# Ledger of designs, part 238: peptides against a protein of PDB entry 5JXT

Target 1, 319 residues: chain A of PDB entry 5JXT
Amino acid sequence: SLLPKKEINVYIGMSEMQVKWYQKILEKDIDAVNGAGGKRESKTRLLNIVMQLRKCCNHPYLFEGAEPGPPYTTDEHLIYNAGKMVVLDKLLKRIQKQGSRVLIFSQMSRLLDILEDYCVFRGYKYCRIDGSTAHEDRIAAIDEYNKPGSDKFIFLLTTRAGGLGINLTTADIVILYDSDWNPQADLQAMDRAHRIGQTKQVVVYRFVTDNAIEEKVLERAAQKLRLDQLVIQQGRAQVAAKAAANKDELLSMIQHGAEKVFQTKGAFGTMAEKGSQLDDDDIDAILQAGETRTKELNARYEKLGIDDLQKFTSESAYE

## One batch from the design tools (peptide; made by RFdiffusion4, then SolubleMPNN)

Design b2_p26_8_s4
Fold by OpenDDE base, seed 4:
Structure b2_p26_8_s4 (fold): chain B 319 residues (1-319), chain A 26 residues (1-26)
Amino acid sequence: as target 1 above (319 residues)
Amino acid sequence: SEREESRRKSIEEAAKKQKELEKKKK
């Protein structure tokens, strides 16, 4: 029988470089961040800020002029300049030692480029599929990954490209490097490994940058998922989940953690304490804290009715 | 709300302070 998947949110501090870039993004548009534009502030401008902040949470090198160089080189700086890469690097070593195989999903094809450089640098054999991958090349990559005795450890996918009904049950670990605005896209990604034919316990690690926009992206996605479930259960098809965040919701999301980011002179959390020198105990602590926070997050939404879940209250995140 | 205004003010003050610190490092 297929075992239930275990989902763990992995809350990761920003590196010093991420903090600096996160500050710069907020400072560049500080009037918009502070809602000073009022009715004149465009929703498009706020969405652009959200996208820049999400890029920063993924990797600083997604910005022009952030990567050290020229010359551009792949080295340890590719890892230590992004909190998610530091955790990923340690987690992948553990996963490999356990004889597991891993799917890594992102919303950003440009992050997959960084992950390819990382895989080459660490000597990890991988496959890649994104939105630009030709149909034939996609089939070839899937077949190469799924073949008996495949030496491919990692499959790199964009979440949307992974959504296309493919079977990757030869992997038992799923890493969501970032989250989709639509929780169904992430579920569809998980269901590539968590399907009939899976023989192992599927574990899903969802990377979430702590004290940043990604916590609010996750909360919104969890809220939407619970709402969708309740609407289906109650037969209330008329509850059109407000598909798009309003301006006030976007402002609240952008403002989340912004004060603490401006007050921070270095890295956050375990990244401040240990930097790139995370050990196995540090990873276990991060995973345990993540499991606790995941349970707490789920418990918040399990008690809410449809009417409560329709109200995105900026205030309910601070209680 | 007063809470949103307070939060906005705190963020603005933090951003100003950070910008001043960055100017002093140059």
Scores: peptide ipSAE 0.030, ipTM 0.467, DockQ to the pose 0.008
Fold by OpenDDE base, seed 3:
Structure b2_p26_8_s4 (fold): chain B 319 residues (1-319), chain A 26 residues (1-26)
Amino acid sequence: as target 1 above (319 residues)
Amino acid sequence: SEREESRRKSIEEAAKKQKELEKKKK
């Protein structure tokens, strides 16, 4: 019998470099961040800020001139300059030691490029599929990964490429390195491993940058997912959740944690305390805290009706 | 709203203070 998947949001502090770049992004457009542009501030500008902040949450090297060099070298700096990479690096060692295999999903193909460099640097054998991968190469990568006794430990995928209905039940761990605005895209990604033919407990780790825009992306996704579920259950087909965030929602998302980011000298949370020197106990603490916060997040939306879920809850912006 | 204005002010003040601290360190 297929076991239910275990989903854990892994809340990760920004590295010092991420904090600096996050500050720089906010400062560059501070008038827009503060809503000073009023009615003249375009939704497009706010969406661009959101995208830059999400890039920062993933890896600072997604920005031109962020990577140290020339010469450009793959070294430990690739890991310690991004909180998600620090956690990923420790988590992958544990996953490998337990004899598991892992799917890593991202929205950003350029992040997969960084993850390829990381895999090579750590000596992890991997497969890759993104939106540009040819059909034949996709088949070859899937077959190579799924082969009995495959030495491929990691499969790197864009969430969109993972949505193509492929079977990857030879993996039992799923890492969502970032989240889609549409929670169904992430579910479809998880369902690559969590499908008929899976023999192991599937565990999904969703990486979420703590005290950053990604928390609000996650909350919005959770709200939408619950709304979609209730609409299906009640047969109310026409309750199209306004798929696109409005201007005020985008502003609220951009502003979330911004004050604390400006006040922060160095890294956030466990990244400030331990940096790249996370041990197994630190990882267990992060996972346990994440499991608690995941339950709390789910419980928040489980109590809400359709009418409440259609309203943007501004209250979560101040907790 | 008063809440939005408070949040705006807090972020603006934090950004100004950080920028001043960075200027003093240079």
Scores: peptide ipSAE 0.035, ipTM 0.517, DockQ to the pose 0.008
Fold by OpenDDE base, seed 5:
Structure b2_p26_8_s4 (fold): chain B 319 residues (1-319), chain A 26 residues (1-26)
Amino acid sequence: as target 1 above (319 residues)
Amino acid sequence: SEREESRRKSIEEAAKKQKELEKKKK
């Protein structure tokens, strides 16, 4: 029988560079961030801020002129300038030592470009599929990854491209480098490895930048997922979950952690303490803390009814 | 709410302080 998948949210501090870029993004649109535009603030402007903050949480080199250079070189700076890369770098070493194979999903094809540079730099053999990949090249990449005795360790995928019903049961680890606004897209990504034909325990690591917009993206996704489950269970088709965040929700999400980001000189959490020098014990501590916080998050939404889940309770924004 | 206004004010004050610190380093 297929073993249940284990899902762990991995809460990761921002690097010093991410904090600086996150501050700059907020400062550029500070009037919108503070809600000074009131009813006149466009939803488009808030969505643009959210998109920039999510880019910052993924990697600062997603911004033009952020990468050190010229000369542009792939080096350790590609890792230490992004908290997620620091954790990924340590986690992949562990995964490889365990004889596991890994799917890495992102919403951002440009982040896959950074991950390709990283794979080359670390000597990891990989496959890639995104939205631009031709159908024939997708088949070839899947076959190359799935072949018996494949030396391809990593499969890099955009979450949507990975959603196409492909079988990747030759991987047992899934990393969601970022989260979709639609939790069903992430589930479909996990189901590439967690499917009939899987012989191993599938483990899913969801990377979440701590004290940032991504915590609120995760909370909203968890809320939506629970609501979708309850609607299915209760047969109440009429509960159209408001698919799109309103302006106030977007503003609350943008404001989450912003004060602490402005007060921070340097990196956050374990990134401030150890930076790129994270050891195996630090990774175990991050994973254990993540497992605890994942259980707490799930338990919070499991207690809520449909009516409570339809209310975006701003109360979770004050804890 | 008073809490939302307080949070907006604290973010604004933190952003102002950060900009002042950046100007003093130049």
Scores: peptide ipSAE 0.033, ipTM 0.458, DockQ to the pose 0.008
Fold by OpenDDE base, seed 2:
Structure b2_p26_8_s4 (fold): chain B 319 residues (1-319), chain A 26 residues (1-26)
Amino acid sequence: as target 1 above (319 residues)
Amino acid sequence: SEREESRRKSIEEAAKKQKELEKKKK
């Protein structure tokens, strides 16, 4: 029988470079961040800020002029300048030693470009599929990855491209490098490995930048998922979860952790304490803390009814 | 809410302090 997925949110501190870029993004649009624009502040402007903050949480090199160069060189700076890359680098070594194979999902094809450079730099054999990949090339990449005795360790996918019903049950580890606004897109990505033909325990690691907008993206996705589940269970088809965040929700998400980001000199959390020098005990501590926070997050939403979940503002998440 | 106003003020003050620190380092 197919074992249930083990899902763990991995809460990761920003690197010093990420903190600096996160500050710059907030400072550039500080009037919008403070809500000083009132009714005149466009939803589009807030969505743009959210997009830039999510890029920062993924990797600072997603911004023009952030990468050291020219000349551009792939080196350890590609890893230590992003908290998610530091954790990924240690986690992949462990996964490989266990004889596991891994799917890495992102919303951003440009992050997959960085992950390709990383794979080449570390000597990891990989496949890639994104939104631009031709249908024939997708089939070829899937077949090469799924081949008996395949030496391909990593499959890099955009979450949307992974939604195409493909079977990747030859992988047992899923890393969601970032989260979709729609939790169903992430579930569909996980279901590429967690499907009929899987023989191993599927483990899903969801990377979440701590003290940043990604915590609020995750909370909103968890809320929506619980609401969708309750609607299905109660047969209340009329409860269309408002798919799009309102202006006040977006503003609250942008403001989350912003004060602490402005006060921070250097990196956050384990990135401040250890930087790129994480050991196996540090990774175990991050995973254990993540498992605890994941249980707490789920337990928060399991107690809420449909009416509570519909009224749930970011303020009520802390009561 | 009073909580939202307090948060906005705190973020604004933190941003001002950060900009002042950056100006003093240049």
Scores: peptide ipSAE 0.037, ipTM 0.531, DockQ to the pose 0.008

## One batch from the design tools (peptide; made by RFdiffusion4, then SolubleMPNN)

Design b2_p27_1_s1 (from b2_p27_1, 12 letters changed)
Fold by OpenDDE base, seed 4:
Structure b2_p27_1_s1 (fold): chain B 319 residues (1-319), chain A 27 residues (1-27)
Amino acid sequence: as target 1 above (319 residues)
Amino acid sequence: SRPPRKVHTVEDEELKELAKKRKEEEL
């Protein structure tokens, strides 16, 4: 029988470089961040800020002029300048040592370019598919990864490209490097490894930048997923889940953790204490804290009815 | 000199359109 997925949110502090770039993004649009634009503030402007903040949470090198150079090099700076890369680097070493194979999903093809350079730098054998990958090349990459005795450790995928019905049950670990606004896209990605033919316990690690926009993206995705489940169970098809965040929701998401980010000098959380020098105990602590916070998050939304889940209020995040 | 990481801003929308087209071709 297929074992249930174990899902763990991994809450990760920003690197010093991420904090600096996160501050710079907020400062550039400070009037919008403070709500000073009032009724005239463009929803498009707020969406752009959200996208820049999500890029920062993934990797600062997604911004023009952020990467140190010229000359541009692939070195340890590719890792220590992003909190998610520091955790990924330690986690992949553990995953490899246990004889597991891993799918890494992102929304951003440009992040996969960074992850390819990282894989080459660490000597990890990988496959890649994204939205631009030709159909034939996609089949070839899947077959190369799934073949008996494949030496390919990592599969790099965009979440949407991975959602297209493929079987990757030869992997038992899934890393969601970032989250989709649609929780069903992430579930479809997980279900590439968690399917008939899987013989191992599938573990899903969802990376979430702590004290940043990504916590609110995660909360909104969890809320939407619970709402979708309740609507299906109650046969209430008329509750069109409000597909898009309103301006006030977007503003609240942008403001989340912003004050603490402005007050922060250097890195954030565990990244401030240990930087790139995380040991196995630090990883175990991060995973244990993540497992606890994941249970708390799920328990919060399991108690809510349809009417409560339709109210995205900033206040419901603090109970 | 390694070329700068190509800023392939495949926007989330272009990835949506490509994924939609491919779903229509599999059907």
Scores: peptide ipSAE 0.049, ipTM 0.418, DockQ to the pose 0.044
Fold by OpenDDE base, seed 3:
Structure b2_p27_1_s1 (fold): chain B 319 residues (1-319), chain A 27 residues (1-27)
Amino acid sequence: as target 1 above (319 residues)
Amino acid sequence: SRPPRKVHTVEDEELKELAKKRKEEEL
């Protein structure tokens, strides 16, 4: 029988470099962030800010001129400058040691380019598929990954490209490096490993930058998923889940944790305490805390009815 | 050496200019 998947949100602090870039993104559009633009503030401008903040949460080297150089090198700086990379680097060592194989999903193909450089730097053998990968090359990559005795440890995928019905049950670990606005896209990604033919316990690690926009993206996705489930169960197909965030929702998401980010001179959380020197106990603590917060998040939305789930309950960062 | 990452957005250029100004203020 297929075991239920275990899903854990892994809450990760920003590196010092991420904090600095997150501050810069907010400062550039400070009037929009403060809501001072009123009706003149375009939804497009707020969406752009959200996208820049999400890039920052993934890796600061997604911005031009962020990468140290010239000379441009592939070295430890690729890891320590992003909290998610620090946790990923430790987690992958553990995953490999236990004889597991891993799918890593991101929405950003440019993040996969960083992960390729990282894989080469660490000597991890990998496959890659994104939106630009030709159909034949996708088949070849899947077959190379799934072959008996494959030496490919990692499969790098864009969430949407991985959603295309492929079978990757030769992996038992899924890392969602970021979250889709549509929770169904992430579920479809997980279902590449969590499918008929899987023989192991599938574990899904969802990376979430703590005290940042990604926490609100996750909350919104969880709320939407629960709403979609209740609508299906109650036969109320007419409850159009507001697919797109409104301006006030986007503004509240941008404001989440912004004050604390502005007050922070260094890194956040375990990244401030340990930086790149995370040990196995630090990883276990992050995973345990993540499992607790995941249960709390799920329990919050399980108690809500359709009418409550239709209300955007943003606790403003100023409540 | 890795090639420098290409700018894909005007926003990334303006963030680069802001980053340059801050470095000039710290010196």
Scores: peptide ipSAE 0.052, ipTM 0.430, DockQ to the pose 0.031
Fold by OpenDDE base, seed 1:
Formats: C-alpha cells, structure tokens, sequence
Structure b2_p27_1_s1 (fold): chain B 319 residues (1-319), chain A 27 residues (1-27)
C-alpha cells in the first residue's frame, strides 16, 4: 500500500547577502512598504515587490549585478550566499547516503539554472524539465531518470512542468525549493513521487525563508487549501476563495519581518551562527523545528471554520 | 536577470565542456 507522504516545512534563515538585498528591495519602494501610497498604490507595484522579495528568498544571483565578478566563477559562493542552498547542500548529502533519489521543484526556471551549476559543481548527476523543454526531451529525461539502475540522483523541475501527470515514483524525496501561490500546484508536484508504484516513504521538504514574505505566502496557501477542502465537504461551491490577494494583504505580506530585516546586521538564525559550516546536528535541529512548526501551522487551520478562514484574509494584517 | 555565466575561467570552461560532454553522451 502507498504510505502517507510526510510533509515538513523547512524554515531557513537568510544569508548576509540575502538580508542586504532584501533591505535594498524594501528601501527602493519604502513609501509603498510603509503604506504611504494608501489607496493610490498600484496593486501591480505591490505584486512586483512581492516577486522581488521571493527572488531574494530563492537566491540573490537572480538579480543583475549580484553575482561576484568578473571573473565569474562556480565556487562555494554559489552556496553560502543563499540560505536555501546551504541547507540543500547538506540535505542532499544525507539523502544520497540514504540511497534516496530526489525531485527538486521551483517556480523559477532561472533558479534551475543555478541548481544545474550547483549539480555540476558538486558532481551530482541530474535531469531537468521546465516549461521550455520539448515534449520529446521531456519523455527522454523521464525515461532516463526512471530507468532501472539510473545514475541520475536529482530531477530538477519547474512546478508547472512537473504538474503534467508524469510518473517519478523512482524518487522518494521531494524538495519544494519555493512554493506556488496555488497550493494545488505543489500538491500535483508531490503526487509525481507520491503515486501508485512508489515503494518507499515519500518525504516532502518545503523550503521557507524564515522571517520573510515566504512565511506569509505559505500561510495564505494553507488557508486557501483548508478553505477549498471545507467548501468541497460542505457543498458550498459559491465560496470561491478570492484567488488574488488584495492590496492590503499584499502590503501585510511585504511588511512581514521587514523591521527585523532592517535591524539585522549580517545573516539570520542558523545562517548567522554557522553559515556554510552547518553540521548534521544543525540540520536535524532545523528539520525538528520545521516539523514542530508544520504541526502548529496545520493545527491552527484545522480548527477554523469557513467563516473564520474568510475573515483571516482580513485580520492577518495586524500580526 | 542573472547575467549569463560568462565562463571566464579555464575551470568554468572545463565544467561547461564536462556538462556538454554529459549532454552529448546522453544523446
């Protein structure tokens, strides 16, 4: 029988470089961040800020002029300049030692380009599929990855490309490097490994930048998912969760952790304490803390009714 | 945009050539 998947949110501190770039993004639009634009602030401007902050949470090198150089090199700086890469680098070593195989999903094809460079740098054999991959090349990559005795350890996918009904049950670990705005897209990505034909316990690691916009993206996705479940259960088809965040919700998401980011000199959390020198015990502590916070997050939304979940889209502005 | 990694080091060229050879061996 297929075992239930284990889902763990992995809360990761920003690197020093991420903090500096996160500050710069907020400072550039400080009037919008402070709500000084009021009703005149464009929803498009707020969405742009959100997208830049999410890029920063993924990797600073997604910005022009962020990568050190010239000369441009593939070196440890690719890892230590992004908290998610530091955790990924340690986690992949553990996954490989366990004889597991891993799917890595991202919303950003340009992050997959960074992950390709990382895979080459670490000597990890990989497959890649994104939105631009030809149909024939997708089939070939899937077949090569699923081949009995395949030496391909990692499959790099955009979450949308992974949603295409493919079977990747030869992997037992799923890493969501970043989350979709639609929680159903992430579920569809997990279901590539968590399907009939899987023989192992599927574990899903969802990377979340701590004290940043990604926590509010996750909370909103969890609220929406719970609301969708309750609507289906109650037959109330009319409660289409307003799919698009309003301006006030976007502003609240942008403001989340911003003050602490401005006060921070250096990195956050375990990235400040250990940086790239995370050991196996530090990874275990991060995973245990993540498992606890994941249970707390789920328990918060399981207690809420439809009416409460609809109101929480308005009250999350004050915490 | 991330600037296209201008392979400006011999090591980065060798890594690209290794990545290219791996793509060619996969064809």
Amino acid sequence: as target 1 above (319 residues)
Amino acid sequence: SRPPRKVHTVEDEELKELAKKRKEEEL
Scores: peptide ipSAE 0.042, ipTM 0.444, DockQ to the pose 0.079; fails the geometry check
Fold by OpenDDE base, seed 5:
Structure b2_p27_1_s1 (fold): chain B 319 residues (1-319), chain A 27 residues (1-27)
Amino acid sequence: as target 1 above (319 residues)
Amino acid sequence: SRPPRKVHTVEDEELKELAKKRKEEEL
């Protein structure tokens, strides 16, 4: 029988560079961040801020002129300038030592470009699929990865491109480097490894930047997922949980952790204490804390009914 | 000069969704 998948949210502090870029993003649009634009602020402006903040949470080098150089190098700076890369770098070493194989999903194809450079830098053999990958090249990459005795350790995928019905049961670890706004896209990504033909325990690590917009993206995704589950369970017609985040929700998401980001000099949490010098014990502590917070998050939404989950989409605009 | 990281010109799916949402809000 297929073992149930384990899902762990991995809460990761921002690097010093991420904090600086996060501050700059907020400062550039400070009137919008403070809600001072009132009814006149376009939802488009808020969505742009959200996008830039999510890019910052993934990697600062997603911004033009952020990468140090010239000369431009592939070196340790690619890792230590993003908290997620620091954790990924340690986690991949552990995964490899365990004889596991890993799918890494992101919403951002440009992040996969960074991850390719990282794979080359660390000597990890990989496959890649994104939205631009030709159909024939997708088949070839899947077949190369799934081949018996394949030396490909990592598969890099955009979440939606990886969602396209493919079988990747030759991997047992899934890393969601970022979360989709639609939790079903992430589930479809996980189900590439967690499917009939899987022989191992599938473990899913969801990376979440702590004290940043990604916590609110995660909360909204978890709320939506629970609502979708309850709607299915109760046989109710899909209540239109299709409501794109309203302006007030987007503003609340942008404001989340902003004060602490402005007050912070340097990195956050374990990134401030250890930076790139994370050891195996620091990773275990992050994973244990993540498992606890994951249980707490799930327990928060498991107690809520459909009506409560619908209200919380409206009331999280007032707290 | 390091060749620019292959800017896989795949507009991030989020940029495509943002562009789609912008198009839907301009209608």
Scores: peptide ipSAE 0.053, ipTM 0.462, DockQ to the pose 0.017

